Peptides against a protein of PDB entry 5Z08. Designs and how they scored, part 202

Target 1, 168 residues: chain A of PDB entry 5Z08
Amino acid sequence: RQKDEWAKKTSSLMKQLDWFIGEHLGAMLAAEELGGPVVGELMEIDPDDLSAGFNAHGKLKKATSQPDLDRRQRRIDDIWGPQDEQGQAHKRKRGADEALAASAEMRDLIEQLMNKLVEAGGDNSATYVEIPRESAAARFLVRSKVAMFHPNDARRLRLVDFGRDLDD
Target 2, 222 residues: chain B of PDB entry 5Z08
Amino acid sequence: GLPRLIDAIEEASKIPAKRRQTPIKPTIEKLTTHLYTHGASPDSLLRLADLLTLRNHLDQASLAAITRNLYPSSTVSDEVVLRFIGALGHGQLKPTLALQALFLRWLVMVYHLLENPGVLGQVYGVLFDLLDTAAIRPQLCHLLALVTRRKHVRPFRIQAILTLSRQTGGDPNLTGLLRVFKNYYPEIIVGDATKGRASAFKHPDPQWRQHLDEIQQRRSEA

## One batch from the design tools (peptide; made by RFdiffusion4, then SolubleMPNN)

Design b2_p21_2_s3 (from b2_p21_2, 11 letters changed)
Fold by OpenDDE base, seed 4:
Structure b2_p21_2_s3 (fold): chain B 168 residues (1-168), chain C 222 residues (1-222), chain A 21 residues (1-21)
Amino acid sequence: as target 1 above (168 residues)
Amino acid sequence: as target 2 above (222 residues)
Amino acid sequence: MLSLEEQLRLLIEEIEVLRAK
């Protein structure tokens, strides 16, 4: 009974985590991967902002300083120009796709990390997941104090065992 | 050492400022300097928590200065946490709301050093019921954001925050707390309650964090 | 609002604590 309740609760929390990743993290992770701000620096990245790209300083490339009149006209032309609508739609789609990809990467990484921790049975050496690259997802997990890199190998990431610290 | 400084302040705290033979300010400065340099042990933290939370004759500036320098050198016990929580709210024996806000801020900043973070979850209701107190709401929302678990996200609390958010004109801290609730219950609509940007509960003091980390690192090397 | 990092940590921590039981 208690195990079943815990299993249900765990499942529910996993769904919440999945939602959190998809709805909040994905776009920001994608932005970081695209050379945007580090996750959490800009709390609201519209997928549309992903399409605009980021400057070398991680700031949204504001469309160049064309005079205010030209910005309005360009916005109008961008809205009403057939090429610009398709271009904007493609950019939006690309931004959405990047956000989805980043979300999927984060989900997969968390799943792997959690599974390895369980499989290791308390052997810390066996808890490491090999990561192909230092992704925004991996960095975010480390910044979150959820994961740790291996001291000698930045390609190895492990989940922090929050369960053990409660029993000691 | 720190214990002797605390002893002196404890004794001075029993006496009204006008009746003190010696100014307490130099001793407070020594204490805060010591705390800044070395942090406070668990035992010292408890004693300081009592000085901060119990009614005494220490001035608000001194209490605030101690709180701002209350770096744990180790962990923070449940007892220390409960002293600060017990000091929250309205009442003649309670610290000022300004000081309570500093306590809440402190709890946020040392949350990762709590021996048992679950202790805050046990007093969740006490914290939640104080959300109507505007003076402490920013820090309280931040603390609640750290403490909130699914078990705390109840329909009545959701409704309470939504109602309070409307009443406050969309306090960004309440919006931030609602977003935390939404992580547990995706069906919660945050946007309808708040025209405003949710407060990102950023670390209240990055410099304080850095200094805390330095103090904590010295312990790991010892 | 909790940082996104803190929110993630709290979710994962809660999951791990439950899985460890």
Scores: peptide ipSAE 0.412, ipTM 0.517, DockQ to the pose 0.361; fails the geometry check
Fold by OpenDDE base, seed 1:
Structure b2_p21_2_s3 (fold): chain B 168 residues (1-168), chain C 222 residues (1-222), chain A 21 residues (1-21)
Amino acid sequence: as target 1 above (168 residues)
Amino acid sequence: as target 2 above (222 residues)
Amino acid sequence: MLSLEEQLRLLIEEIEVLRAK
């Protein structure tokens, strides 16, 4: 009985986490990856704002044509194609796609971190996930005090073991 | 004159102290006195930068004394700057971390005399990657605070400082650098977890600044 | 109002505590 209740509660919380990532974090994570504000500082980033791209101050760039910006900035500028109705539609779609991609990356990273913690069976050395790059998702987890980088290797991330910290 | 003093020190620097027939200390004292009185020309600065940054047989006290009296009489060239930047970090051929800290302090104090302050912006990554080195971190953060422009404030660098700040227990110099970053990106949550007082990056030596200004003024009158 | 970081932390913490059990 108790195990079934815990399983149901865990499932419910996982659904809440998935919803939270998809509805609240995805667009903000995408914004940070695109050179926008750090997640949490701008509470509402419209996917339409993601398509707008961010100026060097992390503020939404108004659509001014400056060519020599970095490939990520070019992707932002390509998202800011001509302000015709078709350009706006492509822009919105691309912003939505980036938000979905960021949400998927965050979900996958959390899943890997949680799975590694369980698989490690208490061996702290085995709890690390190798991350291909430092992402907005990884940074957010660390800022949230949910994950920690390996002291000597920034490509290795582990989940904070909240279960042990409560029993010790 | 200054060139002859540098010649004598360059020659002595090639010989181990135990094999020198003449003590170098009196020549170093003459050099530092001359530098204090007249400053160093761009050509002399380059030669002195080589003496300070290249492996030689000069003792650490002499190198430190030269660095503390390294007043430019005019501008500081990119070449001089790059000599000091190239001397930073870990390695058997590199100067001691204590001397590197003095070089960084010097760069901070002469920043306004650089012929091209943009040269430091070009090597920003090299400087930034040394932030983990505790012995030079205070001066390095101060220099980075002067050099940092919007183009340098990147998400990965923000996170790197935040991570290092946590690992160091909230080093006030890192918090100070994050505050500089926040001027370009107001959205940077310098989390309240850095309850530590941010460094204000005050001038390292007001007396040295005043003396530098006096040397620089004499050039404008000549 | 909880920050996004705090909200995420609470969700993950609660999940981990339940999974450890």
Scores: peptide ipSAE 0.399, ipTM 0.406, DockQ to the pose 0.241
Fold by OpenDDE base, seed 5:
Structure b2_p21_2_s3 (fold): chain B 168 residues (1-168), chain C 222 residues (1-222), chain A 21 residues (1-21)
Amino acid sequence: as target 1 above (168 residues)
Amino acid sequence: as target 2 above (222 residues)
Amino acid sequence: MLSLEEQLRLLIEEIEVLRAK
């Protein structure tokens, strides 16, 4: 009975997490991956500055005349810009597709991290997930204090064990 | 009638106060009295919107007095709405922030009389981008609370409100707006730290509402 | 108001605490 209640609650929370990722994080993660602002720092960036593109650190790239910057900015504008213009439907679709991809990456990463923690059975060395790159998703998890990089290997990420009461 | 009063004020608005042969105050008082008694027709509203939003030589007290008595006798057109929206924000040619706050308050109070409430939804981005302007934020959040639909609730706007709420120390109007967003997306976690009092966005002037209803009722009986 | 990071942390923490039971 209690296990069933916990299972139901866990399932409910997982649905909330999935929704939170899809509806709130995905677009922001996609924007960060495109060189937009760091997730959560969007308001520190002038929308006009978004047009100039961002460096990999979320800092405004000076508008270098590179045509690729215009594409990225257009992509950022497609994700983050006002949706009011007619020609934005295709742009909106592309931005939506990238938000979906970023959401999927985040979901997958969280799932892997949670699964590894369970599988490790208390062995901290076995809790690490190998990540192909430092993604916006990985960085966000670390900033959230949900995950930690291996001290010697930035390709290895582990979930913070919230189930261990520090009192043991 | 109202058109003649507007004509006189329009002509006076072109002339600096120091160069006017006659004081404008008595004409403004006649206008505001007329507006209070009869309201403004759609045509008169448009003309008054131009007087209120375009740069002219009218004093701020006169503009505020007109705005406070701007009772529609009928509906409010998209054109009138767009004049007020166009007057919002920072700029040397724009009305003062105090007057902009009155415009936003007016839009809140006449929202139910808009011919097309959707017009505000079309300019949602323009309104939303002004949330950083503290002087107009209370009225702006109230207007946005009325205008917000599911299509407007986007991740970037959620984050923008969250960020601005942190920067402002939890402005209750921003928290109120975020609660409106949560109605469309229940899974929005309004963290417990939003223990801040959310604004309930109550009608800003019940007496003004009652008087508006009286003016509107006279039209339905005519 | 909770940051997105804090919101995510709370969700994951609550899930993990329940899964560890």
Scores: peptide ipSAE 0.400, ipTM 0.409, DockQ to the pose 0.277
Fold by OpenDDE base, seed 3:
Structure b2_p21_2_s3 (fold): chain B 168 residues (1-168), chain C 222 residues (1-222), chain A 21 residues (1-21)
Amino acid sequence: as target 1 above (168 residues)
Amino acid sequence: as target 2 above (222 residues)
Amino acid sequence: MLSLEEQLRLLIEEIEVLRAK
């Protein structure tokens, strides 16, 4: 009985997480990946407070290559730029596709992180997920204090173990 | 250095302003400047917490100025946290509610630097019982939003906050805290407080955060 | 309203706590 209630509750929370990622985070993650504002900044930063630059730890690592920046900027301009009618539908669709992709990436990353934590059986060295790139999703998880990068390898991300603090 | 400034302020705090031979304001300004530039070590934080929370002859403006510049250069100990928590509420020996609000705001802003974040969870009941104190409620709700875990979300507290929300006409901070509770109990109806600017428990001071991060970075490089 | 970061953290934390039991 308790196990079933826990399973139901876990399932409910997973659905809430999925909804939260899909309905709230996906578009913002996509925007960040496209060189838009950092996730949550527009929600947390009053437009008037936007002028205060983030310090060095919040520095958006400059997107590596100029070409990717240009492609990103074009995508931003495509998503957020003045929408002519035909451009609007394509831009909305592209924005929706990018939001879906970002949502999927975040879901997958969270799942991997959670699975690795369970599989590691308390070995912190085994809890790291190898990430192909520093994504908006990865950065958001770190900002959320849900995940941590390996101190010596930014391609390794681990979930913060919230379970250990509860047994004391 | 910072310890000497604290020494001077501690001694001055024992004496009524009218009986001081020298004005304390210049020393407070030196202290706040030092804190802004370098932050406070754990030991200095404890001493400053005592100055801020214990009844003394320091003026409210000086106490507020110290609190606004109370940048930790390192971690924040449980002892420091408990000094601020102990200073909350009503009482002749307690700091003003305005200063208490600053303490709560400070705790929110330094929450990530606590040596043991669980210490706030241990005093959750004390914090929760202060929600009726309107003057500190905004910052208190924000702190509780950070601290709240499943173990804290009890039926009686759900009912208490719902009752208080009704009594306050739907305080947006209480609604914010109810949303946190709803994560643990989805059946909680958070009323249509969507019409009011739901006070997002946003970082209370982004500039303060940035400056704190700069102080913290200098420690990691040393 | 909680920040998005805080909301995510709370959701994940609660899920992890439940999965650890």
Scores: peptide ipSAE 0.398, ipTM 0.512, DockQ to the pose 0.303; fails the geometry check

Design b2_p21_2_s4 (from b2_p21_2, 10 letters changed)
Fold by OpenDDE base, seed 2:
Structure b2_p21_2_s4 (fold): chain B 168 residues (1-168), chain C 222 residues (1-222), chain A 21 residues (1-21)
Amino acid sequence: as target 1 above (168 residues)
Amino acid sequence: as target 2 above (222 residues)
Amino acid sequence: MFSLEDQLRLLIEEIEVLRAK
């Protein structure tokens, strides 16, 4: 009975986590990967300000006419910029696709981190996941204090061992 | 009454100081005087918590003055607590670290008036993860010393506080918190981290406590 | 309101504590 209640609660929380990633994080993670602001800073930006695009520092570009919008800035503007009439559907679709991709990356990374922690059986050296790059997802997990990089290798990430008890 | 004063301040908070038709300072002084005399009801506390924690155009001196006079006339709800906890940390939308330190001090001073002290235990990890923020660490450690239970004392948190203690040169507030952990698990090897001077986590303002008690007594007689 | 980081941490911590039981 108690184990079944714990399993149900765990399943419910996993669904909440999946929803949270999809509905709140995915678009912001995609924006950060595309050279936009750090996740959470977008909450401070008026949607109208998003239309101006982001500079290399994640700050809103003032409407300076500089034509050499790098491909990344154009993509940010395509995802978050003012949807002009004809391109709106394609821009919305691209933005949605990037948000879905970012959500999938975050879900996969969390799953790998959780699985490695279980598989390690208490060996801290075996808890690390190899990451191909420092992604917005990886950075967000570290900022959230749910994961940490290996002190000598920024390509190795591990989950914080929240479940370990002193009574064990 | 207090609700009308809050209404006026809420409206003024939406407008930059230079664009206000009337100075807000006299209204803030009336509010703080009222709070000092009568305290704040649960409903008023929630409204004031929003004014203190949400980004607005109120000046830091006014926000600090309200916080210093934020006497509950009754209990403190979970919602009020969560507003203050949610305002902690880094970010442009967050209150200043100086104001956050005042919020943490307030939570320490009103801890015995919480409707559900367990609410702080539910957000224990949020509080604990802010220990690296030096500006709020003294008050944060004091609050954690009150909130900590056996279930919160975990290996990863012990390691985290030991690491932070070394990095800070043995902050006495961290040493004090480690002693609280050791009270739940005497077998914890804290090494030299507990040999240093520890904070005693005494009440931060005895005069404020006395005045709070006077306000609370008037409620019990009514 | 809690930051997105705090919200994620609270969810993951609660999940991991439950999985360890």
Scores: peptide ipSAE 0.623, ipTM 0.835, DockQ to the pose 0.803
Fold by OpenDDE base, seed 4:
Structure b2_p21_2_s4 (fold): chain B 168 residues (1-168), chain C 222 residues (1-222), chain A 21 residues (1-21)
Amino acid sequence: as target 1 above (168 residues)
Amino acid sequence: as target 2 above (222 residues)
Amino acid sequence: MFSLEDQLRLLIEEIEVLRAK
């Protein structure tokens, strides 16, 4: 019973993480990769979107209004977009494709990091994921204090072991 | 009343000081006097938390004066707490580190009035990751000393504090926090980091506490 | 408001703590 509740909660949080990556991080990560600002520098985050973000249980609330998501995406596009209508449509599509690619990269990287931590069985040397390049995603995880580079190799990244207990 | 004073300050906060038709200082003084005399209701606290934590055109002296007089007349909601925690750290949209230190001090002083003290435990990681910020570290360690439970004492956090303690030459606030950790896990080897002077985490302002108690007593009689 | 970094960290920490149970 308790294990089933934890499994359900974990699944719910994973869905929230996927949503957070897709709806908030993807566009900003793509902007950084395209030579834009570092993720978070342009965040005139609408207070309503982040205040809605955490319930009393620390869960991300679903962004209530679709319109506010569109406004954030538009701001990124407005910073980088040409004024011509056809150019705007192509840029919107390209921006959407880049945001999707960045979201997929972040999801894959987090999954690899989590899996390697489990597979290592407590061996810190075995927890590293090889990254093909220093991406905006990798940098963001490090800035978030979620991941750390290997001290001698910037192509090796590991997850912080949040789950380790002293009673284990 | 207090809501009308907040309305006037909210409207003034949208306008640069050079473009205001009337000085805001007299309204701030009326607000702080009212807060000192009566405290703030939960609804007023939320509005004031937004004024204090969101980027606006209010001057730092006014924001500090409001924070110093932010006496709750009742409880402090999770939403108010999360506004202040969300305002911590580095960033162009965040309040100054000096103001953040006042917010942390305030949270310490009103900790016993939180509707749900567990809310701070949920955001423990956010607070803990700010320990490298020297300007807020004293008040942050004090708050963490109140919030820390057995579940928060993890190997990676122990290692992080030990590393930071060495890098800071044994900051007494970090030593104090390590002692709190050791209360849950006596086997933690803190080495020379705990042999130094540790902060006792005494109440930051006894006069403020006494005045808060007087405001809270008036609520229980009403 | 919480930064994006803080939000990501809180989510991942909570997930990992639950997975370890």
Scores: peptide ipSAE 0.609, ipTM 0.826, DockQ to the pose 0.800; fails the geometry check
Fold by OpenDDE base, seed 5:
Structure b2_p21_2_s4 (fold): chain B 168 residues (1-168), chain C 222 residues (1-222), chain A 21 residues (1-21)
Amino acid sequence: as target 1 above (168 residues)
Amino acid sequence: as target 2 above (222 residues)
Amino acid sequence: MFSLEDQLRLLIEEIEVLRAK
């Protein structure tokens, strides 16, 4: 009975976490990846703002045609097709797609971190997830004090062991 | 009455000081005098908590004066507590660390008046993760000393305190908190960190306590 | 209001504490 209640509560909290990532974090994470503000510095980032791109100061770039922008930034500029209704719709769609991708990355990273902690069975050396890059998602988890980098390897991230008890 | 004073301050808080038609200081002084004499009801406390914790155009001296006179006439709701806890930490939208220290001191002094002391236990992680912020650490440790239960004493938190204690050269407040942890788990090896001077977490302001008791007694007689 | 970092931490901590039981 009590275990079933805990399982239900855990499932509910996981759904809340998924919602929180999708509704609040995704757009902000995407903005940070696109050279925007750090997650939490701007509380309201419209997906439409993601399409505008960000300057070196994390402010919305005014549409300046700079030729040598990185492939990701070119992809963002390609979202800035003609300011017709179709171009605006494509921009909004792509901003939404980047927010969805960032949300999926965060969810996957959290899941991997949680799974590795369980699989390690108390071996701290086995709790690390290898990350391909220091993403906005990884940085946010560290700033949240949810995860920690390996002291000698910034490509290795582990979850804080919140569940460990002294009576175990 | 108190609600009208709060109304006037709320309206003034929306306007930059240079654009106000009337100085707010006389109204703040009336408010603080009223609070000192009568205390604040739960509804008034919530409104004042919003004024203190939300970004507005009130000056720091006025905010500090309100906080120093924030005597509850009755209980303190979970909502009021969560306003103050939500205002803690770093960020452009957060109050100054000096004001946050006053909020934490206030929470310590009114802890016995909380409608649900368990609310602080639910946000324990938020409080604990702010221990690295030196400006608020003394008051945080005192509040955590009151709030800590066996369920909060976890290996990762013990390690975090020990690490931070080493980094701070054995802050007496951290040593005090670690002693609280040791009361729940005597087997915790704190090493030399507990041999140092620990804070006793005494009441921050005995005069404030006495005046609070006088305000609370008047309510029980009414 | 709680920061996004605080909200995430509270959720994950609560989940992990429950999963460990």
Scores: peptide ipSAE 0.624, ipTM 0.833, DockQ to the pose 0.807
Fold by OpenDDE base, seed 1:
Structure b2_p21_2_s4 (fold): chain B 168 residues (1-168), chain C 222 residues (1-222), chain A 21 residues (1-21)
Amino acid sequence: as target 1 above (168 residues)
Amino acid sequence: as target 2 above (222 residues)
Amino acid sequence: MFSLEDQLRLLIEEIEVLRAK
């Protein structure tokens, strides 16, 4: 009975986590990856804001045609095309796609971290997930104090062992 | 009454100081005098918590003065507690660390008046993960010393305190918190981290406590 | 209001504590 209640509660919390990632975190993670603000600095990043792009200071780019577009900004502008109605629709769609991709990356990373912690069976050396790069997702997990980098290898990330008890 | 004073301050808080028609300081002084004399009801506490924790145009001196006079006349609701906890940490929309330290001190001083002390236990991780913030650490450790239960004493938190204690050269507040952990698990090996001076977590302001008790007593007689 | 970092931490901590039971 208690185990079943815990399983149900765990399932509910996992759904809440998935919702939180998809509805709140994904767009902000995508914005950070695109050179926008760090996650949490702008709470109201809509996928539409992703489409506007960010300046070198992480602020929303106003539509002013400034020619000195940095290469990353050129990629954003090349990605986001002219500001006609069709261009705006393509921009919005692409912003949504980037938010979805960032959400998926975060979900996958959390899942890997949780699975490795279970598989390790108490061996801390076996708890590390190899990450291909320091992503906005990885940085956010570390800032959230839910994950830690290996002290000697920033490509290795582990989940904080929240479940471990001293009575174990 | 207190609600009208809060109304005036709420309206003034929406306007930059340079654009206000009248100085807010006299109204703040009336508010703080009223709070000192009568305390704040649960409803007034919630409104004041919003004024203190939400970004507005009130000056830091006014916010600090309100916080120093924030005597509850009754209990402190979970909602009020969560406003203050939600205001902790780093961020552009969060209050200054100096004001956060005052909030934590306030929570320590009113801990016995919480409607549900368990609410702080639910957000224990939020509080614990702020221990690296030096400006609020003394008050944070004191609050954690009150809030900590057996379920919060986990290996990762012990390790985190030990690591942070080494990094800080043995902060006495961290040593004090580690002693609280050891009360639940005497077998915790704290090494050199506990050999140092520990904070006793004494009441931050005995005069404030006495005045709070007087305000609370008047309510029980009414 | 809690930061996004705090919200994520609270969720993950609660999940992991339940999974360990």
Scores: peptide ipSAE 0.628, ipTM 0.837, DockQ to the pose 0.813

